# Peptides against a protein of PDB entry 4ASU: the designs that were tried, part 55

Target 1, 270 residues: chain A of PDB entry 4ASU
Amino acid sequence: ATLKDITRRLKSIKNIQKITKSMKMVAAAKYARAERELKPARVYGVGSLALYEKADIKTPEDKKKHLIIGVSSDRGLCGAIHSSVAKQMKSEAANLAAAGKEVKIIGVGDKIRSILHRTHSDQFLVTFKEVGRRPPTFGDASVIALELLNSGYEFDEGSIIFNRFRSVISYKTEEKPIFSLDTISSAESMSIYDDIDADVLRNYQEYSLANIIYYSLKESTTSEQSARMTAMDNASKNASEMIDKLTLTFNRTRQAVITKELIEIISGAA
Target 2, 83 residues: chain B of PDB entry 4ASU
Amino acid sequence: FTFASPTQVFFNSANVRQVDVPTQTGAFGILAAHVPTLQVLRPGLVVVHAEDGTTSKYFVSSGSVTVNADSSVQLLAEEAVTL

## One batch from the design tools (peptide; made by RFdiffusion4, then SolubleMPNN)

Design b1_p11_7_s3 (from b1_p11_7, 4 letters changed)
Fold by OpenDDE base, seed 5:
Structure b1_p11_7_s3 (fold): chain B 270 residues (1-270), chain C 83 residues (1-83), chain A 11 residues (1-11)
Amino acid sequence: as target 1 above (270 residues)
Amino acid sequence: as target 2 above (83 residues)
Amino acid sequence: LPRLPTTITVD
């Protein structure tokens, strides 16, 4: 490589490093906020899921319609955040299909659509975009919930797949159940709940769905920002190492060029 | 007893004496060993009676309340403020 | 559920 080539590459990598460092700082700020907002959201979301755990809601095996909601965002450069969700969605869809179930998919975030569009386009009910530019709100979750309920797809059981935040260095892709109104109302375990009006149960289910979606969005956002921060840090470190290596190469090459020029002068070949 | 909004936690797995909730079908008090039920909140006042006799009041906009067979309660409000 | 302002769009 010529000195010019090395210099050009150095400039390019230095620019990338500046960008990645800047992105790291932005991600760090967003992570700090997301982590703070996740604390109450987790209590809220886990509280909503408590019914399903305590009542042991089960869908009869003869029911065939299954919904998968994948939760991520529109934004890249966050490691395996999107691919992990998509991978689990694919696995779940395949398993359900093998069991003779009808599967429909909802994608939250454009990245899910981008990954699954070619292979699963016919299974998508709806995809949501403009996810991840701002922290998710309960209003956002409500819109998603309402769109699902108004889709006309009468699922029996569903699953919501998202990345649960563990720590700044760890997340885990997880699945939580979603049940239709009919499934909840017909569940044997619900018989212990006293005189539940059908309208009340309907409204309750709407809140439950919105609550779970909201929770998943908050977990996903926190995981994503943490992962992005880590990814940008790694990129910055890699760039730094490459800059150091190229700088050494530049210095060696420069000395070689000088030596060659001196030899040419001394030999009279110049 | 758990009482939370999307943005704030008021009680997390706490033991309380009684919780008064405003529901669409009417306000009722949740006592120890209350029968399992599901209700939807209407805008109104939540009153929490602690075991030590302390009473706390909250305004909620909407949401849900769950009373389980194990006497656990989840009060989940869309919006809630301390009064 | 109430309709609240959102930036999320349907595709």
Scores: peptide ipSAE 0.151, ipTM 0.938, DockQ to the pose 0.806
Fold by OpenDDE base, seed 3:
Structure b1_p11_7_s3 (fold): chain B 270 residues (1-270), chain C 83 residues (1-83), chain A 11 residues (1-11)
Amino acid sequence: as target 1 above (270 residues)
Amino acid sequence: as target 2 above (83 residues)
Amino acid sequence: LPRLPTTITVD
């Protein structure tokens, strides 16, 4: 490589390092906010899921329609955040298919579609885009919930797959169940709630879905920002190491060029 | 008893004497060993009666309330403010 | 459910 080539590469890597450092700082700020906002969201979301856990809602085996909602974002450079969700979605889809279930997919965030488009394009109902630029709101979750309910796909049971935040260095891809109104209404375990008006139950289920989606978005966002911060830190370190290596190469190459020029001068070989 | 909005937690697995909630079917009081029920909140006043006799009032916009067989209660409001 | 402004778009 010529000195010019090395210099160009050095400049490029230094620029990348500046970008990654900047992105790290931005991610750190977003992470701090996301973590604060996750605390109440977790209580809220877990509270919404309590019914399903306590009532032990079961979907009859003869029911075949299953919905998978994958939650991520549109933005890359966050390590395995998207791939982890996609991997679990693929696994779940395969397991359900093997069990004779019909599987449809909803992607929250464009990255899910990008990863799964080639293999699962026919199973996608809808993909939500413009995810990740701002913190998710309950309004956003409500829009997603409404779109799902209006999709016309009459699923029996579903799974929402997202990254649950554990710590700044750890997240876990998890799955939570979602149930259709019909499944809830027909569940034997719901008999203790028999005095519930059908309209009330429908409305309740709409809130429940929005609540769970909101919770998943908050978990996902916190996990993503944390992962991005880590990824950008790693990228910055890698860039630093590469800069050091290239600098050494530059110095060696420069010395070689000088030596060559001296030899040419001494030898008269031009 | 859990009472939360998406952005704020008011009660988390707390023991309370009574919670009055505004529902679409009417306001009702949730006491110990209340029958399991699911309700949707209407805009209105939530009143929490603590075991120590203190009363807290909240305004909620909408949401849901769940009373489970184990007497656990989840009050989840879209928006809630202390009054 | 009240509709609030959102940045999420449906394809």
Scores: peptide ipSAE 0.028, ipTM 0.915, DockQ to the pose 0.746
Fold by OpenDDE base, seed 4:
Structure b1_p11_7_s3 (fold): chain B 270 residues (1-270), chain C 83 residues (1-83), chain A 11 residues (1-11)
Amino acid sequence: as target 1 above (270 residues)
Amino acid sequence: as target 2 above (83 residues)
Amino acid sequence: LPRLPTTITVD
């Protein structure tokens, strides 16, 4: 490699390092906010899921329609955030198909569709885009919930797959159940809940769905920002190491060039 | 008893004596060992009666309330403010 | 559920 080549590479990597450092700082700020906002959201979301856990709602085997909601974002450079969700979605879809279920998919965030489009394009109902630049709101979750409910797909059971935040260095891809109104209304375990009006139950389920989606978005966002911060830090460190290596190479090459020039001068070689 | 909005937690697994909630079908009080039920909130006042006899009032916009067989209660409001 | 303004685009 010529000095010019090395210099060009150094410049390029230094620029990348600047970008990754900047992105790290941005991600750190967003992470801090997300983590703060996750605290109440988790209580809220877990509270909403309590019914399903306590009621132990079971979907009969004769019910064949299953919905998978994958939650991520549009934005990359966050490690395995998107791939982990997509991997679990794919695995679950395969398992459900093997069990004779019909599977449809909703992607929250464009990355889900990007990853799964080739293999699962025909299973997608809808993809929500413009996810990840701003913190998700309950309004966003409500829109997603409403779109799902109005999709016309009469699923029996569903799975919402998202990354649950554990710590700044850890997240886990998890699945939570979603149920149709028909499934919840017909569940034997719901018999203990006294005299539930059908309209009330419908409205309740709408809130429940929105709540769960909101929760998943908040978990996902926190996980994503944390992962991005880590990814950008790693990228910056890797760039630093490369810069050091190239700098050494540059110095050695420069010395060799100087030596060659000196020899040419001494030898009188033109 | 858990009472939260998407952005704020008021009670988290707390023990309370009674919670009065405004529902679309009318207001009702949740006491100890209340029968399991699901309700949807209407805009109105939530009153939490603590074990120590203190009462707290909240305004909620909408949401849901769940009373489970194990006496756990989840009051989840879209928006809620302390009064 | 009231529909609130959002930047989410459905595709």
Scores: peptide ipSAE 0.020, ipTM 0.912, DockQ to the pose 0.734
Fold by OpenDDE base, seed 2:
Structure b1_p11_7_s3 (fold): chain B 270 residues (1-270), chain C 83 residues (1-83), chain A 11 residues (1-11)
Amino acid sequence: as target 1 above (270 residues)
Amino acid sequence: as target 2 above (83 residues)
Amino acid sequence: LPRLPTTITVD
């Protein structure tokens, strides 16, 4: 490689490093906000799931319709955030199909559709876009919940798959259950709640669904921003190492060129 | 007793004496060992009576309340403010 | 649930 080639490559990598450093800072700011907003959202979401855990709601084996909701975003450059959710969705869909269940899919974020469209296009009910540019709100979750309830797909049970935030360096793809109104109302464990009006239960379920979706969005967002921050940090470090290596190569090549020129002068070959 | 909105936590697994909630079917008080129930909130006042005798008031817009068999309570409001 | 303004779009 000529000195000119090395210089050009150095300039390019330095520019990339500047971009990745800038993106890291942006991701860090968004992460800090997301983490603050996740704290109350987690209490809220876990509280909504408490009924299902305490009542041990189970879907009868004869019920066949299962809904999978995958939660991610539209934005890239965040490591394995999207692929982890998609992988879990594929695994769950395959397991359910093997058990003789009908599976439909909802994708929250364009990346889910991008990954699964070729293999699962016939199973998609709806995809939500414009996810990840701003922090998710309860209003956003409500829109998703309402769209699901109005889709006409009468699922018996479902799974919401998302990345739960653990720490700045760790997230885990998890699954939480979604139950239909019929499944909840028919569950034996719900007999202790006998005086519940059907209209009340329907409204309760709508809130429950919105609450779980909201919680999932907040966990996903925090995980994504943290992962992006880490990815950009790693990219910046890798760029730095490459710059160091290329700088050494440049210096060696420069010395070689000088030596060659001196030899040509001494030999009279110029 | 857990009381939260999407953006704020008021109580997290706390022990309280009584919680008065406004529901669509009517306002009721949740005491220790209350029968399990599910209710939907209407706009109104929530009153939390602590074991030490202190009383806190909140306005809620909507949401849900769950009373479980183990006496755990989840009050989840869409919007809530301290009064 | 009241419909609040959202940026999330349905495809």
Scores: peptide ipSAE 0.125, ipTM 0.934, DockQ to the pose 0.742

Design b1_p11_7_s4 (from b1_p11_7, 4 letters changed)
Fold by OpenDDE base, seed 3:
Structure b1_p11_7_s4 (fold): chain B 270 residues (1-270), chain C 83 residues (1-83), chain A 11 residues (1-11)
Amino acid sequence: as target 1 above (270 residues)
Amino acid sequence: as target 2 above (83 residues)
Amino acid sequence: LPRLPTNIVVD
């Protein structure tokens, strides 16, 4: 490589390092906010899931329609955040298909669509974009919930797959169940709740779905920002190492060029 | 008793005497050993009666309330403010 | 469900 080539590469890597450092700082700020906002969201989301646990809602085995909601975002450069969700979605879809279930997919975030489009395009019910630029709101969750409910797909059971935040260095891809109104209303365990008006139950289910989606978005966002911060830190370190290596190469190459030029001058070979 | 909005937690697994909630079917008081029920909140006042006799008032927008067989209660409001 | 401000768009 010529000195010019090395210099150009050095400049490029230095610019990348500047960008990654900046992105790290932005991710750190977003992470701090996301973590604060996740605390109440967990209580809220877990509270919504409590019914399903307490009532032991089960889907009959003869039911065949299953929905998979994958929760991610539009933005890359966050390590395995998107691929982990997609991997679990694929695994779940394959398992369900092997069990003779019909599977439809909802993708929250353009990255899910991008990863699964080639292999699962025919299974997508709807995809949501413009996810991850701003912190998720309950309004966002409501839009997703309403779109699902209005899709006309009469699923029996669903799975929401998202990254649950553990720590600044750890997340886990997890699944939570989503049940249709019919599944809830027909559950034997719901007989304890017999005095519930059908309209009330429908409205309750809308909130429940929105609540769970909101929770998943908050978990996903926190995990994503943390992962991005880590990824940008790693990228910055890698860039630094590359800069050091290229700088050494530059110095060696410069010395070689000088030596060559001196030899050419002395030998008259130029 | 758990009472939360998406952005704020007011009660987390607390023991309370009574919670008055505004529901679409009407306001009702949740006491100990209340029958299991699911309700949807309407905009209105939530009144929490603590075991020590303290009462706290909240304004809530929409949401849900769940009373479980184990006497656990989840009050989940879209928006809630202390009064 | 109440209609709140949202940034998410259906694709």
Scores: peptide ipSAE 0.355, ipTM 0.945, DockQ to the pose 0.779
Fold by OpenDDE base, seed 1:
Structure b1_p11_7_s4 (fold): chain B 270 residues (1-270), chain C 83 residues (1-83), chain A 11 residues (1-11)
Amino acid sequence: as target 1 above (270 residues)
Amino acid sequence: as target 2 above (83 residues)
Amino acid sequence: LPRLPTNIVVD
C-alpha cells in the first residue's frame, strides 16, 4: 500500500472513531435518562402483572389463537438487542405452531419487521415504526394497545417479548403473558372477583394491556441504550487498534520510501 | 399498597389504613381485608390514610385499582399529582 | 384508554 492509501484509510478510520465516540456519548445520555425513568415504570408495570400472577390466570389448552408481541425499536447499532427478541419470537412461534396453535405477530419497532418479514410476513397483524427516537410514553403504549384491540384478532393467549434491563452490561430477553378479556373473565380463579361489571373488566383489561406494553417499552429502551453504549465503545476501541496498526505500517512504509529515495540519489538512478 | 403512575411512585408496598379512590361506579373506600375487586379510576381525588394518621391527597386522571385476595392493592393511575 | 400524544406510527 502506498503512503497515500494508508493515509486515506487512517483518515477514514479516525472519522469513524469520532462518530462512534459521539454516538457513545449520546447513548450514555439517553441511557442515564432511561434508567431513571425505568424505576417508576417497573413499579407500574409489575403492578399490572400482579393480577395475572395472583389470580393464576391460565388459558385452556384447547384454545388455538396465540398472539406474540415483539418489542424493540427502529434504530440499529445496538448489538444483539433486536436479534435476541426476534430469535425468541421465532422460537415461540415455532413451538406454538408445532402445538397446533394459530400464531399472529405484532412488531413494535421496524427492526422486528425487517428481521422477520421474509419468514413470518403472513403472521404479522401490525407493525409499529417511529420507535426509539424519543423515550416511550404511555401514549405510545396506548396506541399499540388500542390497535391490538381494534385489530379484530380474537386471541386466546398472548406473549410480549422484550429485553429486560439488568445492568449497564447485561440485559435478558423475557416473555410476559397477555390474556384476552374472555380468558380473564372465564378463569376459575377470577371467581373471587365475581361482582365485577363486564364493562369495568373490559376497561380494566385495556389499561392492563397498555401498562404492560409501556413497561416493556421502558425495559427495551433502557436495554437498547446500554447495549448501544457498549457497541459504540467496542467500535471505538476497534478503530483505535486499527489506527495504531496502520500508523505503524505508515511509519515503516515512510522509512522504506525514504531509504529508496536515498539509494536512488546515491546511485544516480534518479 | 402500591400507588404509581408511569412516571412516579407514591407508595410502594406500603401499609396504609385506608385508601379512598374515585371509580367509574362511584367513590370507593379500601380498608384492610377488603374483598378482592377490580375497578377503573375516573378523574378525581385519591385519599390515602396512613397508619400514623397522616392523610395524603392526590388527583388522578384515569387508571385502575386492584384489590387482591392477599390484601395487596395496586393503584395505577395514568397521571397523578400530589395536592 | 386516554388519547395522549404519541410518536409511534402504525406501519
Scores: peptide ipSAE 0.333, ipTM 0.941, DockQ to the pose 0.781
Fold by OpenDDE base, seed 5:
Structure b1_p11_7_s4 (fold): chain B 270 residues (1-270), chain C 83 residues (1-83), chain A 11 residues (1-11)
Amino acid sequence: as target 1 above (270 residues)
Amino acid sequence: as target 2 above (83 residues)
Amino acid sequence: LPRLPTNIVVD
């Protein structure tokens, strides 16, 4: 490589490093906010799931319609955040299909759609975009919930798949159950609950769905920002190492050029 | 007893004496060993009576309340403010 | 469910 080539490459990598450092700082700020907002959201979401755990709501085995909601975002450069969700969605869909279940998919975030479009296009009920530019709100979750409920797909049971935040260096792709109104109303364990009006139960289910979606969005966002911060840090470090290596190469090449020129002068070839 | 909105936690697995909630079917008080039930909140006042005798008031916009067989309660409001 | 301002769009 010529000195010019090395110099050009150095400039390019230095620019990349500047970009990745900047992105790291932005991700760090978003992460700090997301983590703060996740605390109440987790209490809220876990509280909503408490009924399903305590009532031990189960879907009868003879029921065939299953819904998978994958939760991610539109933005890349965050490691395996999107692929982990998509991988689990694929696995779950395959397992359910093998069990003779009908599977429909909802994708939250354009990345989920992009990853699964070729292989699962016919299974998509609806997809959502413009996810991840701003922190998720309860309004966002409500839109997703309402779209699902208005889709006309009468699922028996569903799964929401998202990345749960563990720490700044760790997330885990997890699944939480979603139950239809019919499944909840017909559950044997619900018999211990006082006479619940059908309209009340319907409204309750709408809130429950919105609540779990909101929770999943908050977990996903926190995980994503943390992962992006880590990815940008790694990219910046890799760039630094490459800059150091190329700088050494540049210095060696420069000395070689000088030596060659001196030899040419001494030999009378110049 | 857990009482939270999407953005704020007021009570987290706390022991309380009584919680008065505004529901679409009417306001009722949740006491110890209350019958399990599911209700939807209407806009109104939530009153929490602590074991120490203190009373706290909140305004909620909407949401849900769950009373479980184990006497655990989840009050989940869309919006809530301390009054 | 209440109608709140949202950023998410159906695709």
Scores: peptide ipSAE 0.344, ipTM 0.947, DockQ to the pose 0.779
Fold by OpenDDE base, seed 2:
Structure b1_p11_7_s4 (fold): chain B 270 residues (1-270), chain C 83 residues (1-83), chain A 11 residues (1-11)
Amino acid sequence: as target 1 above (270 residues)
Amino acid sequence: as target 2 above (83 residues)
Amino acid sequence: LPRLPTNIVVD
C-alpha cells in the first residue's frame, strides 16, 4: 500500500469515527429520555398484566387461532435488537404450527417486515411503519390495538414479543400473553368476577391491549437506544484501534520510502 | 393499590383505606376485601383515602380499574392529574 | 379507546 492509500484510508476511518461518536451521543440522549419514560410505563404495563396472572387465564387446547405481535422499530444500527425479536417470532410461529395452530403476525416497525417478509408474508395481518423516530405514545399503542381489533381476525390467544430493558448493557427478548375477549369471558377463574357487563368487558379489553402494547413499545425503545449507544461506542473504539494500527503502518512505510530513496541516491552517485 | 397513567405513577402497591372511582356503570367505593370486579373509568374524580386519614383527589379522563380476589387493585387511567 | 395523536402509520 502506498502512503497515499494509507492516508486515504486513515481519513475515511477518522470520518467514520466522528460519525459514530456523534451517533453515540444522540443515542445516549434518547436513551436517557426513554429510561425516564419507561419507569411509569412499567408500572402501568405490569398493572395491566396483573389480571392475567391473578386470574390464571388459559386458552383451551381446542382453540386454534394464535396472534403474534412483534415489536421493534424502523431504525437500524442497534445490534441484535431486531433479529432477536424476529428469531423469537419465528420460533414461536414454528412451535404453534407444530401444535396445529393457525398463526397470524403483526409487525410493529419496518424491520420486522423486512426480516420476515420472504418466509412469513402470508401470515402477516398488518404492519406498522414510522416507528422509532419519536418516543412512542399511548396514542401509538391505541392505533395498533384498534387496527388489531378491527382486522376481523378472531384470535383466541396471542403473544407480544419485545425486548425488555434490563440495563444499559443488557436487554432480554420476552413474550407476554394477549387474550381475546372470548377467552377471558370463558375462563373458569373469571367466575369470581360476576355481573360484568359485556360492553364493559369489551372496553376493558381494548384498554388492556393498548396498555400492554404501550408497555412493550417503551421497553423496546429503551432497549434499542441503549443497544445503539453501545454499538456506536464499540464502533468508535474499533475505529480508534484501526487508526492506531494504520498510523503505525504509515510511519513504517514512510521510513521505508525514505530509506529506499537514500539508497537510490547513493547508488546513483556511484 | 396501584394507580398510574402511562406517564405518571401516583400509587404503587400501596395500602389504602378506600378508593372512590368514577365508572361507566356508576361511581363506587373500593374498600378492603371488596368483591372482585372489572370496570371502565368515565371522566371524573378519583378520591383516595389513605390509612392515616389523608385524602387525595384526582381527575381521570378514561381507563380501567381491576379489583382482584387477593384485594389488589389496579387503577390505570389514560390521563390523570392531581387536584 | 380515545383517538389520540399518533406518529405510527399503517402499512
Scores: peptide ipSAE 0.377, ipTM 0.946, DockQ to the pose 0.800

